# Designs tried in a protein design run: peptides against a protein of PDB entry 4CIC. Part 40

Target 1, 148 residues: chain A of PDB entry 4CIC
Amino acid sequence: KVSTKGHYGVQAMFDLAQHFGEGPVSLKSIAERQGLSEPYLEQLIAVLRKAGLVKSVRGAQGGYILAREPRDIKVGDIIRVLEGPIAPVESVSQDDPEHSLKFDFSVTKSVWEKVKKSIEEVLDSITLADMLKDAEEAQMAQGYMYYI
Target 2, 147 residues: chain B of PDB entry 4CIC
Amino acid sequence: KVSTKGHYGVQAMFDLAQHFGEGPVSLKSIAERQGLSEPYLEQLIAVLRKAGLVKSVRGAQGGYILAREPRDIKVGDIIRVLEGPIAPVESVSQDDPEHSLKFDFSVTKSVWEKVKKSIEEVLDSITLADMLKDAEEAQMAQGYMYY

## One batch from the design tools (peptide; made by RFdiffusion4, then SolubleMPNN)

Design b1_p12_2_s3 (from b1_p12_2, 7 letters changed)
Fold by OpenDDE base, seed 2:
Structure b1_p12_2_s3 (fold): chain B 148 residues (1-148), chain C 147 residues (1-147), chain A 12 residues (1-12)
Amino acid sequence: as target 1 above (148 residues)
Amino acid sequence: as target 2 above (147 residues)
Amino acid sequence: FDEDILTIPADL
């Protein structure tokens, strides 16, 4: 599962991709369109900015923009920034020393590494540009259904 | 991520697969080999038994066995029983009606459905028999490094 | 804090 943080982070980045080239977008306008609280969005955008995926623009028409073109930002890049490395298993806390005889049976570990690799491959195969294209195709398909 | 419940459930099922055909295995012996608490293992085994993946054998040498051959149990079957449907995103609780204007933008939902499908395909491609084979191959490879 | 990112909650 992608956390709520990863999910809303991808939504906020997709909103910025939809407005890419139109100038800076205010956090308020993103929050209104995406159904997010403005304080929660501020926390997400602060992390994404620190990672260099978004830029802050100051001024009367200030706000945020993507730091790269939508084709140069993978969904996997957003998830890694917000959540860290895609771990397939909860690192069963190394801190329980009595459970340190986790026979991390190399076999069970290999199952989870296969799941990790599969998730990484999917998330790294999808860019914000691919998401924009899918949105345009869906909007065209809806437009055709209203004319029939 | 597979939860701790899914992870330990796969370990317990793999232990039963390693002893498949040798008769019933006690929860105590599984707990000792897998580094699990016996009460935690009882909860996992109760769910797996209710789903028909394991059978309980009563008697002086009673315990648990796999209900099917290792080749007929996928890792995906174990995870679905313990965790339910493989959901790619946390269901952001439907219960917050003010956030009901989740523009579940069909596009963001489609990303998570692709992730779900990919996880399901991986977990459904691995059986307990595949895990047994991988363990045997690893043990042979270690044996050759000692000579 | 090993943020256990991908835990699939049961309630879908």
Scores: peptide ipSAE 0.030, ipTM 0.782, DockQ to the pose 0.146; fails the geometry check
Fold by OpenDDE base, seed 1:
Structure b1_p12_2_s3 (fold): chain B 148 residues (1-148), chain C 147 residues (1-147), chain A 12 residues (1-12)
Amino acid sequence: as target 1 above (148 residues)
Amino acid sequence: as target 2 above (147 residues)
Amino acid sequence: FDEDILTIPADL
């Protein structure tokens, strides 16, 4: 599962992509549009800013902008920043050293590595610009369905 | 992440695949080889048996066998039985109805659906027979590195 | 808690 953190992080970054070139967006406005709590969004934005995906603009018209163009930000970049490396299996907590995964059978590990690679390839194939295009196409399709 | 349940379920099914055609394997023997607790393995095997992936054999030489040939069991089948449908996003627990994902923006959902599909395609492309072959190839490669 | 990118929810 992409965590709630990854999911909402992609939503917040997508909101900033939709407003790219319009100037800084307030956290309040993002929170309202995306149905997020402001405190939660502040935590996400702090991480994304530290990673250089988001910039803070100061002043009365201050807020946040994407640090790069939407085409230069992959969904995989957002997920790696928020969640770290895409891991296909839960790391069994090191808390039971006696039941350490002694038999990490290379074969079962290879299955999970194939899954990991596939997820990475998908998430690295989708940019915020691709998401913007998909949104525009969906809006156009909805518009045509209301005129029929 | 594939849960610990899915991971160990695949390990247990792979152990049964390695012994396919040799007769019933005891849960104890699987647990020992796979580094699993017997009680945990009993729970996994009960689910896998109910789903028709494993058969129980009774008697003094009783135990478990694969219900199908290794080529007829996908990793995806094991995961779906143990974990249910592959979901790429955690269902935010229904506990906060006010913060219900009201804006499941169709676009963000589509990203996760693409991830889901990709995972399903990978897991449905790998059979227990493919895993057996990969194990044999790995053993052969290790054997050649020692000479 | 290393958040589970592939965990399947039980209820679907």
Scores: peptide ipSAE 0.029, ipTM 0.777, DockQ to the pose 0.158; fails the geometry check
Fold by OpenDDE base, seed 4:
Structure b1_p12_2_s3 (fold): chain B 148 residues (1-148), chain C 147 residues (1-147), chain A 12 residues (1-12)
Amino acid sequence: as target 1 above (148 residues)
Amino acid sequence: as target 2 above (147 residues)
Amino acid sequence: FDEDILTIPADL
């Protein structure tokens, strides 16, 4: 399950990928384009920066850039930074003592491990460069539909 | 992410699969074996019964049984009943107006649709019968390590 | 788009 944090984190990283090589982008401009609150985006960018996926540039034209090329950032890298390890199941909160008997039946655990592995394989197969390519292809397809 | 509801629902359905053909199992016995509270299990079983995955048997030896054979119940069927459609990203609650601009960029949506499809394919590839087989193989492997 | 897409809890 990708949290709202993971979802918006991928959107913000994709926005930075679209502007890669054009210089630093302001948080305000990312927030406006992605429909995010600026305070929420500040929290996401702080985590992504600490993980070395984003760099801050200082000055009058300061802002943020990708720390690596779009091809060198997987969606899986973004999700692991924002959400931690891709876990397939909700941790039963330790706080309900009536539910605290985690009988992790080895068999049910194996099902969730298979789901986890499948999610990881998908997310690690998609880079920000692949997303840029998909966006360009979608824009071209829309452009052709308005001319026919 | 499978919710606690999905996780325990699969455990409860697997317990019923282990007893398939032996007759009705009491909620108490499932709760004891699976480490679940009986009230929580009642809620899960009510949903599973309404969806036609479980049947209730009445009488002194009453309880619950699988409504279909273990091979005819996918893990994906259980999850869809308990959690609804397998969605890869949490719905941004409509109630935060500052976050309500779901700019579903078609591209980011496509990433999550790929993840969704992958999860569905995995969960629809595993039946309760496959889980029973995996349990038997695991028990045999443990038995051979003690000899 | 009901984004109720699978959240992963912290302790797994």
Scores: peptide ipSAE 0.031, ipTM 0.785, DockQ to the pose 0.231; fails the geometry check
Fold by OpenDDE base, seed 5:
Parts: structure tokens; C-alpha cells; sequence
Structure b1_p12_2_s3 (fold): chain B 148 residues (1-148), chain C 147 residues (1-147), chain A 12 residues (1-12)
């Protein structure tokens, strides 16, 4: 499971991508459009801002913007910032080096490393620009279904 | 994160695969070799048995065996039995159909569906027999480093 | 107890 944090982080970043070039978006507006708790979104945005994915804009129309173009932000970048390195398994503490288990641990670890790599490849293949395009295509497809 | 349940389930099933054809393995022996709590392993084995991945053998040498050959058990089969369908995101309850968010939900959902599919493909590409082979190859490679 | 199959942990 992508954590709720990763899921909502991608939603919030996608909302900011939809408004990219329109100026700063308020956290309230993002929270309302994404069905998020504003306090929860504030925590997510704070992390994303610290990582340089989001910028805070001050002023009467203050809020948040993407710090980079949607094409320059991968879903994998968002997830790594919010959740850290994509770990396919919680680190079973490697702490007991003495048990004969070292070898079986290596094979099982290799399975999870394959899963990790596959997830990373998928998430790094999807940009916010790709998500915007998919959104536009799906809106057009729905629009055509009402004209038939 | 593969849950601790999925992780330890794969370890326990791999231990049973290493002993496949040698007869029943005791839960105690699996727990000792895999660094698992025996009570926790008992719960995992109960689920795996109910799903038909493991068989209980009764008798003086009683224990557990794989119900199928290692080549006929995918890692994905083990994970699906223990954790259910590979869900890349906790189901944010789809329950509120009215909000204008339907569309944005569809795009975000498609990202997670791509992740799901990728994980399923990886886990379904790895059998317990593949894991056994990888183990044998790694043991041989370590053996050659001592010569 | 919905076990997070893909919680990407920050600290691992």
C-alpha cells in the first residue's frame, strides 16, 4: 500500500499541477478540491516545500505553487520526499548477524529488491505532466459520450 | 512495504520449499531457521493451509509440507493469500460519488493501478523454485570465494 | 488491521 501520505501527497501535487501557471493556490482550495483535511494537507505541503517540490507565495493572493514544471516532477519524486526511499518491506532489523539465516535473508531480500525496483521504475516513468494529459484525455472522452 | 505478514509468509514458504521432498517440517524448526516467533508462524501457517498452499501431516514426524511443488507456487500466490489482493493504496473509500473529484480520482487511481500491475507481474514471475535456484547459485558463489 | 502492502517508509 502506498501510504495515505503518499496517496494524498500525489493528489495535492496533481491539484497544484492543474493550476500551474495560474498563480498561487490556497491550501483551503486544494483541501476542498481533493477531499483532504486542511491540517493534514498543511503537513504534507510543509514536507514538499522543504524538499523543493512546492514554493510558498506570500501576498493577498498567497498560497502554493509547484517549484518546478509538471514535466520535471515524477510521481516517484513525490513519493520519495513524503515516504523516503521506496522500501518494499519494513526493514526487518538486520541487527542479529550471528544466526545462520544470513543466506535465506539474502534470497528473500532479492525478491523485495526486485519489487522495489519495479515500483521505482513505474513511479519514475510518470510525471505530473503525464497525469495532466491523462486527465485532459479522459475529460474529452467523457465530453464525447454526452454528444452521442 | 510488504507487510511483516507477507515477508514472514514468504520466508516460511521458502523454508518449506528448501525441505520439499524431505518430509514434514515442524513449525519449531521453521521458526528457529527463519528467526520467527512460533505463535506468529502458527497463525501464518493456518492461513496458508486454509488456502491450500501448505498441508499438515500428522504422526510422530508430523509437521507441514508444501501442498504443491515449489515451481507451482508463485510469491504472488503467497502474498495474495496472506494479504489479499495486492492493493497499491489503501482503498480510500470510494463512498462519496457526488463530489466533482471523480475525475481526479480516476487519474490518481490509474497511477496506483499501474503500480499494482507492476508489483503483481514481479511477484507472479517469481516461484519458490526460482528462489531455491537463486539460493543454490549464491551458495555456490560463496563456496568459490573460499577456494 | 489493514496492513500497508506498499507503505514506502521514509526512514528505511
Amino acid sequence: as target 1 above (148 residues)
Amino acid sequence: as target 2 above (147 residues)
Amino acid sequence: FDEDILTIPADL
Scores: peptide ipSAE 0.032, ipTM 0.786, DockQ to the pose 0.407; fails the geometry check

Design b1_p12_2_s4 (from b1_p12_2, 8 letters changed)
Fold by OpenDDE base, seed 1:
Structure b1_p12_2_s4 (fold): chain B 148 residues (1-148), chain C 147 residues (1-147), chain A 12 residues (1-12)
Amino acid sequence: as target 1 above (148 residues)
Amino acid sequence: as target 2 above (147 residues)
Amino acid sequence: FKESIFTIPADE
């Protein structure tokens, strides 16, 4: 399950992708467009910046830009940065000694590993450029629906 | 992320699959083999029984059995029964009005729908019979490493 | 409570 953090992180990165090449985007403008709180977005952007997915631009027209082209940023990259490794199962905290029978049932583990791999493959197959294309196609389709 | 409930539910169902055709299995024996608490297992089994994945057998040698053959039970069926629909993203509780801008950003939703579909496809492609086969293959491979 | 397969750790 993608956390709220991952979800909003992808939204924020997508907003930056939509404005890629137009110059720096303010956190305020991203927050307004994406329906996010500015403080929450600041936390997300700080993590994304530290990971090298976003760059800060200083000055009066300062803000944030993607650090790479939209085609060079996978959704999986964003999720890994914000949430860490894709884990299909909650790590049962080792600390309950009574439930400490880590029956690492190899077979059930293999099921979850297959799920993990599938999620990774999907998220690594989608770039911000793919998302931009999908948005354009959706907007064109809506435009055609209004003219019918 | 599969919950602990889903994880243990799959383990319990797999245990029942390993004993399929041998008669009823006691909750105690499943709990012992799978490292689960019996009360927790009882809750899981109650849900699985209500969903028609497990049957209870009454009597001195009573217990539980799979309601269907292992090949007719998908991991996805178990997960859907225990956890409900596979949701790739947490439903942001509608109750925070300030975060209530359901910017149902259609594009981000499509990403999560793709993830959902992928998870469903994987879980629906794995049966308890497939898990049994994988266990047998793993046991054979371990046996060959000891020789 | 829609039991979501993906338990997000509750932010403490």
Scores: peptide ipSAE 0.035, ipTM 0.774, DockQ to the pose 0.401; fails the geometry check
Fold by OpenDDE base, seed 4:
Structure b1_p12_2_s4 (fold): chain B 148 residues (1-148), chain C 147 residues (1-147), chain A 12 residues (1-12)
Amino acid sequence: as target 1 above (148 residues)
Amino acid sequence: as target 2 above (147 residues)
Amino acid sequence: FKESIFTIPADE
């Protein structure tokens, strides 16, 4: 399950992709468009910036831009930055030392590894450019529906 | 992400699959083999029983059995029973009514739908019988490594 | 603590 952090991170990155080439976008404007709190978005952007997916621009017209072209940023890259390695199962917290027999049941582990691989393949197959294209296609389809 | 509940539920169901046809298995024995607390396992089994994946057998040699053959139980069925619909993203709790503009951003939703579909396809492609086969193959491979 | 992608909702 993608966390709220991953979900909103992809939304924020997609917003930046929609404005790619138009100059820096303010966090306030992203927050307003995406329905996010500005403080929460600041935390997300800080992580994304540190990972080199986003750049900050200083000045009166400052803000944020994608550090790479939308085609060079996979959804999987965003998720890995925000959430770490894609894990299909929550690591059972080591907190119950006595009865947490890590039954490293190899067979159940293999199931989750298959799930992990499948998720990774999907997320690594989708770029921000693909998302932009899908958005354009959806807008065109809506436009046609109003004219019919 | 599969919760601890889903993870342990699959382990418990797999244990029952390994003993399928041998009669009822006690919760205690499952808990011991799978490294689970018995009270936690009771909660899991209660849900699985209500969903018709497990049957209880009464008597001195009572316990639990799979309600269906291992080939007729998908991992996806177990996960759906324990965790509900496979959701790739946590439904943002409706609790912050003011700023939760459900920006139903169709494009981001489509990404998560693709992920969901992929997970469902994987989990629905694996049965408890497939897991049994994989376990047998793994045991044989280990046996050959010692000779 | 590698925060895993699937945040288990806290026990309500």
Scores: peptide ipSAE 0.035, ipTM 0.782, DockQ to the pose 0.122; fails the geometry check
Fold by OpenDDE base, seed 5:
Structure b1_p12_2_s4 (fold): chain B 148 residues (1-148), chain C 147 residues (1-147), chain A 12 residues (1-12)
Amino acid sequence: as target 1 above (148 residues)
Amino acid sequence: as target 2 above (147 residues)
Amino acid sequence: FKESIFTIPADE
């Protein structure tokens, strides 16, 4: 399950992708468009910046931009930066070595590893550029419904 | 992310699958084998029983059995019973209609729907019988390393 | 409150 942090992180990165090439975007404008609190967005952007997914631009028209092209940022990259490695199960204390030795534990672990791999494959298959394209296609489809 | 409830629910159901056809298994024995607290297991079994995945057997040798054959129980069925519908994102309050109208919301929602579908496909592709087979194969492989 | 399957533990 993607946390609220991952969800809103993807939304914020998608907002920056929509404005890619237009110059720096203010946190306030992102927060307003995405329905996020500005303080929460500030925390997300700080992490994303440290990871090199976002750049801060200084000056009177300062703000944030994507550090890479939308095609070079996967949804999986955003999630890994914000949440760490995709864990399919809440870390049951892996530290209990007695649980690790049970054969049943090995089989159940393999199920969750399959789920993890599947999630990673999906998230790594989607770029911000793919999301932009999907948005454009959906806008065109809505536009056609109003002209009918 | 599968909750602890889902994780331990699958472990408990797998334990019952390993003993399928041997008669009823006590909660105590399941708890000991799976490293679960007995009270926690009691809650899980109550939900699984209500959903018709587990049956209670009464008597001196009473306990629990799978209500269906291991091949007829998917991991996805266990997870849906214990956790409800697989939600890829914590329910951001879907009830804010203003968020639903934003085009950006639609695109991000589609990403999470793809993740959901992928998880469902994986979990629905694995039965308790598949898990039993994997366990047998792993035991054989370990046995061959000691010889 | 259905415990959310994907609650990534907040890093303490």
Scores: peptide ipSAE 0.035, ipTM 0.787, DockQ to the pose 0.415; fails the geometry check
Fold by OpenDDE base, seed 3:
Structure b1_p12_2_s4 (fold): chain B 148 residues (1-148), chain C 147 residues (1-147), chain A 12 residues (1-12)
Amino acid sequence: as target 1 above (148 residues)
Amino acid sequence: as target 2 above (147 residues)
Amino acid sequence: FKESIFTIPADE
């Protein structure tokens, strides 16, 4: 599962992609459009900035921009930055030595590795540019429904 | 992420598959082999039994068996029984009306739907029989490394 | 509450 953090992170990055080339976007405006709290968005943006996916612009018209073109940012990159490595199974905390998953069930591990690989392939196949294209197509389709 | 429940459920079902045709297996023996607590395994088995994936056998040599052949049980079936529908994103609790994901971001939903579909396809492509075969192949490969 | 499969247990 993508956590709420990953989900909102992708939404915030997509919002920045929609405004790419228009200059810096304020956190307030992103928060309003995405239905996020501004403090929560600040935390997400801080992580994304540190990872070099977002840049801060200073000034009266300051805010945030994508650090790269939308085509150069995969959904998988966003998720890895926010969530870390894609894990198909919750890591049973190594800290309880008694319930250590001692059984090297190679076969069950292989199932989860296949799931992991599949998720990674999907997320790495989708860029912010692909999402922009999909949004445009959806908007056109809706526009046609209103004219019929 | 598959929860710990789903993970251990697949392990328990795989253990039952390894003993398929040998008669009923005790919960104690499964728990010992899988490194699970017996009480936790009882909860898992109760759900799996209710779903018709496992049968209880009564008697002195009682225990549990697979209700179907290993080839007729997908990993996806086990996960759906234990975890419910595969959801790629945590459902933001509908209960906080202020943080309601009001934005019908059809595009972001489509990303998660693609992830969901991919997970389902993988899990539905793997049966307990496939897992048994993989285990046999792995055991043979290890046996060849010792010679 | 259909508990979604990927509920990260809250750190208690």
Scores: peptide ipSAE 0.033, ipTM 0.780, DockQ to the pose 0.292; fails the geometry check

Design b1_p12_4_s1 (from b1_p12_4, 10 letters changed)
Fold by OpenDDE base, seed 1:
Structure b1_p12_4_s1 (fold): chain B 148 residues (1-148), chain C 147 residues (1-147), chain A 12 residues (1-12)
Amino acid sequence: as target 1 above (148 residues)
Amino acid sequence: as target 2 above (147 residues)
Amino acid sequence: EGDILTLPEDAA
């Protein structure tokens, strides 16, 4: 499962992508549109900003913008920033150090590595620009269904 | 992350696959070989048995066997039994019901559905027989490096 | 380290 953090992070970044080129967007407006709490969004944006995916614009019309064009931000980039490396298996390492016989069974590890690679490939194949395009196509399809 | 439950479940099932055709294997022996606690393994095996992936054999040489051939058990089957449906996103539903504005943004949902599908495809493409083959190949490769 | 595949049972 993508964590709630990753999920909302992608959602917030997508909102910023939808407003890319329109100037800075307030956290309040993002929170309202995306159904997120402002405090939670502040935490997400702080991390995303530190990672260089978001920029803060100061002033009367201050807020946040994408630091890069939507085509230059992969979903995988957002997830890696918010969640760290995509790990397919929870590291058993932290709970019981004694019985952590790291039987790194090479074969079971290989299964999880295949899963990891697959997830990474998918997430790295999707940009915010791709998401924007998908949204536009969905809106057009809805518009056509209302006119039929 | 595949949960520890899923991870150990696959490990236990793989151990049973390695002994497929040799008769019933005791939980103790699986636990020892796989570095698992017996109580934890008992819980996993109970679920796997209920799902029809494992059979219990009673008697003096009692234990557990795979209920199907290794080729007929996908890793995806094991994971679904232990963890339920592969969900790419944690359901926000349980924590804050009020602010769960399910803004099911169709687009973000679509991203996670793509991830889900990819995971399912991978896990459903790997059988216990494939894992056995990979283990044999790895052992042969190690054997050849020692020569 | 938030893993993408945090399964539902690990959040309980």
Scores: peptide ipSAE 0.038, ipTM 0.803, DockQ to the pose 0.177; fails the geometry check
Fold by OpenDDE base, seed 3:
Structure b1_p12_4_s1 (fold): chain B 148 residues (1-148), chain C 147 residues (1-147), chain A 12 residues (1-12)
Amino acid sequence: as target 1 above (148 residues)
Amino acid sequence: as target 2 above (147 residues)
Amino acid sequence: EGDILTLPEDAA
């Protein structure tokens, strides 16, 4: 599962993508639209900013913008920034050295590596631009249903 | 990430697959080979047995066997039994109803559904028989490096 | 409802 952090991070980045080219968006505005707490969003944005995916703009109309065009930001990039490398198996916490015989059985490891690769391929195949396009198509489809 | 439960469950099932046709394997023996605690393995095996993936054999040479042939058990079947349905996103705990505006934004949901589908396809494409074959090939390759 | 892709941080 993508963590709540990854999920909300993608939502926040998508919100910024929807406003790309319109100027800076306030964290409050993003939080309201995405149903996120502002303090939680501040933490996410801080990480995303440090990673160079988001830029802060100062001033009366200050806020945040995408640091790159939506086409140049993959969902996989966002997830890697927020969650780190996509790991197929939870690292058994090293804390109990006695029981964590990490028998890295080569065959089972290969299964999880295949899963990892598959996830990475999917997430790296989707950009924020792709998501914008999908949203536009969905809105057009809904608009058509209201006019019928 | 596959949980530790899923990971160890696949290891335990693979151990049983390696001994398929040789008779019942003791939990102690599986635990020793797979580096698992016996109590933890007992919990896993109980779930797997209830799901009909494993059978218990009673007697002096009692233990556990696969309930089906290795070719008839997918990794995906094991994971679904141990972890339930593959969910792409952790369900935000419903506990704080005020802040969990689960804005199930349709577009973000579609991303996670694609991830879920991809994981399911991979896990359902791998059987315990495939894993056995991969292990045999790896052993042969190692054997050739020692000669 | 065990979600296969649990991140380590959520299992603690």
Scores: peptide ipSAE 0.042, ipTM 0.806, DockQ to the pose 0.353; fails the geometry check
Fold by OpenDDE base, seed 4:
Structure b1_p12_4_s1 (fold): chain B 148 residues (1-148), chain C 147 residues (1-147), chain A 12 residues (1-12)
Amino acid sequence: as target 1 above (148 residues)
Amino acid sequence: as target 2 above (147 residues)
Amino acid sequence: EGDILTLPEDAA
């Protein structure tokens, strides 16, 4: 499962993509639209900003913008920034050091590497621009259902 | 990430696959070979048994066997039993009910559904028999490097 | 419903 952090990070980045070219968006407005707490969003945005995916704009109409065009930001880029490398298996917490023989069973590793590769390929195939297009298509489809 | 439970569950099931046709395997022997605690393995095996992936055999040479042939058990079947449905996103813990607007943003859901589908396809494409074959090929490759 | 793709918690 993508963590809550990754999930909300993609939502926040998608919100910024929807407003791309309209100027800076306040964290409050993103939080309200995406159903996120503002403090939590501040933490996410801080990480995304440090990674160069988001820029802060100062002033009375200050806020945040995407640092790159939506087509130049993959979902995989967002996830890697927020969660680190897509790891197929949870790190066995070091808490039971005695019996956690890292039995790096080569065959089991190969299964997880296949899963990892598949996830990476999917996430790297989707840009924020693709998500914008999907949203537009979904809105059009809903609009057509109200006219029938 | 596959949970520790899923990871170790696949290891335990693979151990049983390696011994398939040899009779019942003790939990102790699986635990030793896979580097698992016996109590933890007991919990995993209990779930796998309840799901009908493993059978218990009683007697002096008692233990566990695969309930089906290795070719009839997908990695995806093991993961679904141990972890439930492959969910692409962690369930937002209900702990902050006020601001967890389940903003089921349809577009974000579609991204996660694509991820889910991809994971399911991979895990359902790999059987315990495929893993056995991969292990044999890896052992053969190591044997050729010693010549 | 165990979520397979749990991200590593920050080992603080």
Scores: peptide ipSAE 0.041, ipTM 0.807, DockQ to the pose 0.470; fails the geometry check
Fold by OpenDDE base, seed 2:
Structure b1_p12_4_s1 (fold): chain B 148 residues (1-148), chain C 147 residues (1-147), chain A 12 residues (1-12)
Amino acid sequence: as target 1 above (148 residues)
Amino acid sequence: as target 2 above (147 residues)
Amino acid sequence: EGDILTLPEDAA
C-alpha cells in the first residue's frame, strides 16, 4: 500500500505537471486543488526540492515548478524520494533483536523480491507525461458523454 | 509492503506444505521451526482455518494440516485471507469526513490500480507447490557446492 | 525510511 505521503506526493507532482510551462505555481493553489493542507504540502515539496524534482521560484509571482520535463519524471522516482527504496516486506524492525531469528528463508524472500520487482517495473513505466495524456483522454471521453 | 502478518502467514503455510502427507503438525513444532511465538501462530492459524486453508486434527497426535494440496493454494490466497483485498493505496481512513475531498483524481487512482493488478498477478502466479520446488532446487544446489 | 507498501494496520 502506497503511503499517504507517496499518494499526496504524486498528486502534487501531477498538479505541477499540468501547469508545466505556465510559470511558478503557489503552494496555496496546489493545496486548494489537491485538497491538501498547506503545511503538509510544504513538507512534501521540501523533500521533492531537495531531491531535485522541484524548483522554487522567488518573487511576488513565485512558487514551484517541475525541475525536469514531465516525460523525465517517473512515478517510481517520486515514490523513491518520498518513501525510500521499495521494500516488499516490512523490514522486521531490528528492534526486537532476540526473536528476529532471521529465518530469511530463501524461498519466502524470493517471493517478496518478485513482488518488489513487479512494483518497481510498473512505477518506473509511468511518467508524469503519461499521466497528463491519460487525463486529457479522460476529459475528451467525458466531453463526448455530455454531447450524447 | 506485506505486513508481518502476511509474511508469517506464508511461512507457516509453507511449513505445513513441507509436511503435507506426513500427518498433522503441532503448532509448537511450526513455531520452533519458523521462529514464531506459539500464541501469535495460534491467531494466524485460527484465521487460516476459518478461511478453509488449514484443517485441525484432534487427538494426542493432533495438530494442523493443509486443507488443500499445495498446488491448489496460491500465495495470493493466503495474503487475501490474512490482510484482506490488496489495497494499492491506504484507504484514507473515512474517519475525517470533512476534508476527505475525495479528489479521487481518476488518473492517480489508475496508477494505484495498475500497481494493485501487478501485485495480484505475481502473488496469484505462485503456489505452495512452486515454493516447495524452489526449496528442493536450492537444497540440491547447496549439496552440489559441498561436493 | 518510509515503507512504500505500508499496510493500514502498521501506520497505527
Scores: peptide ipSAE 0.039, ipTM 0.808, DockQ to the pose 0.170; fails the geometry check

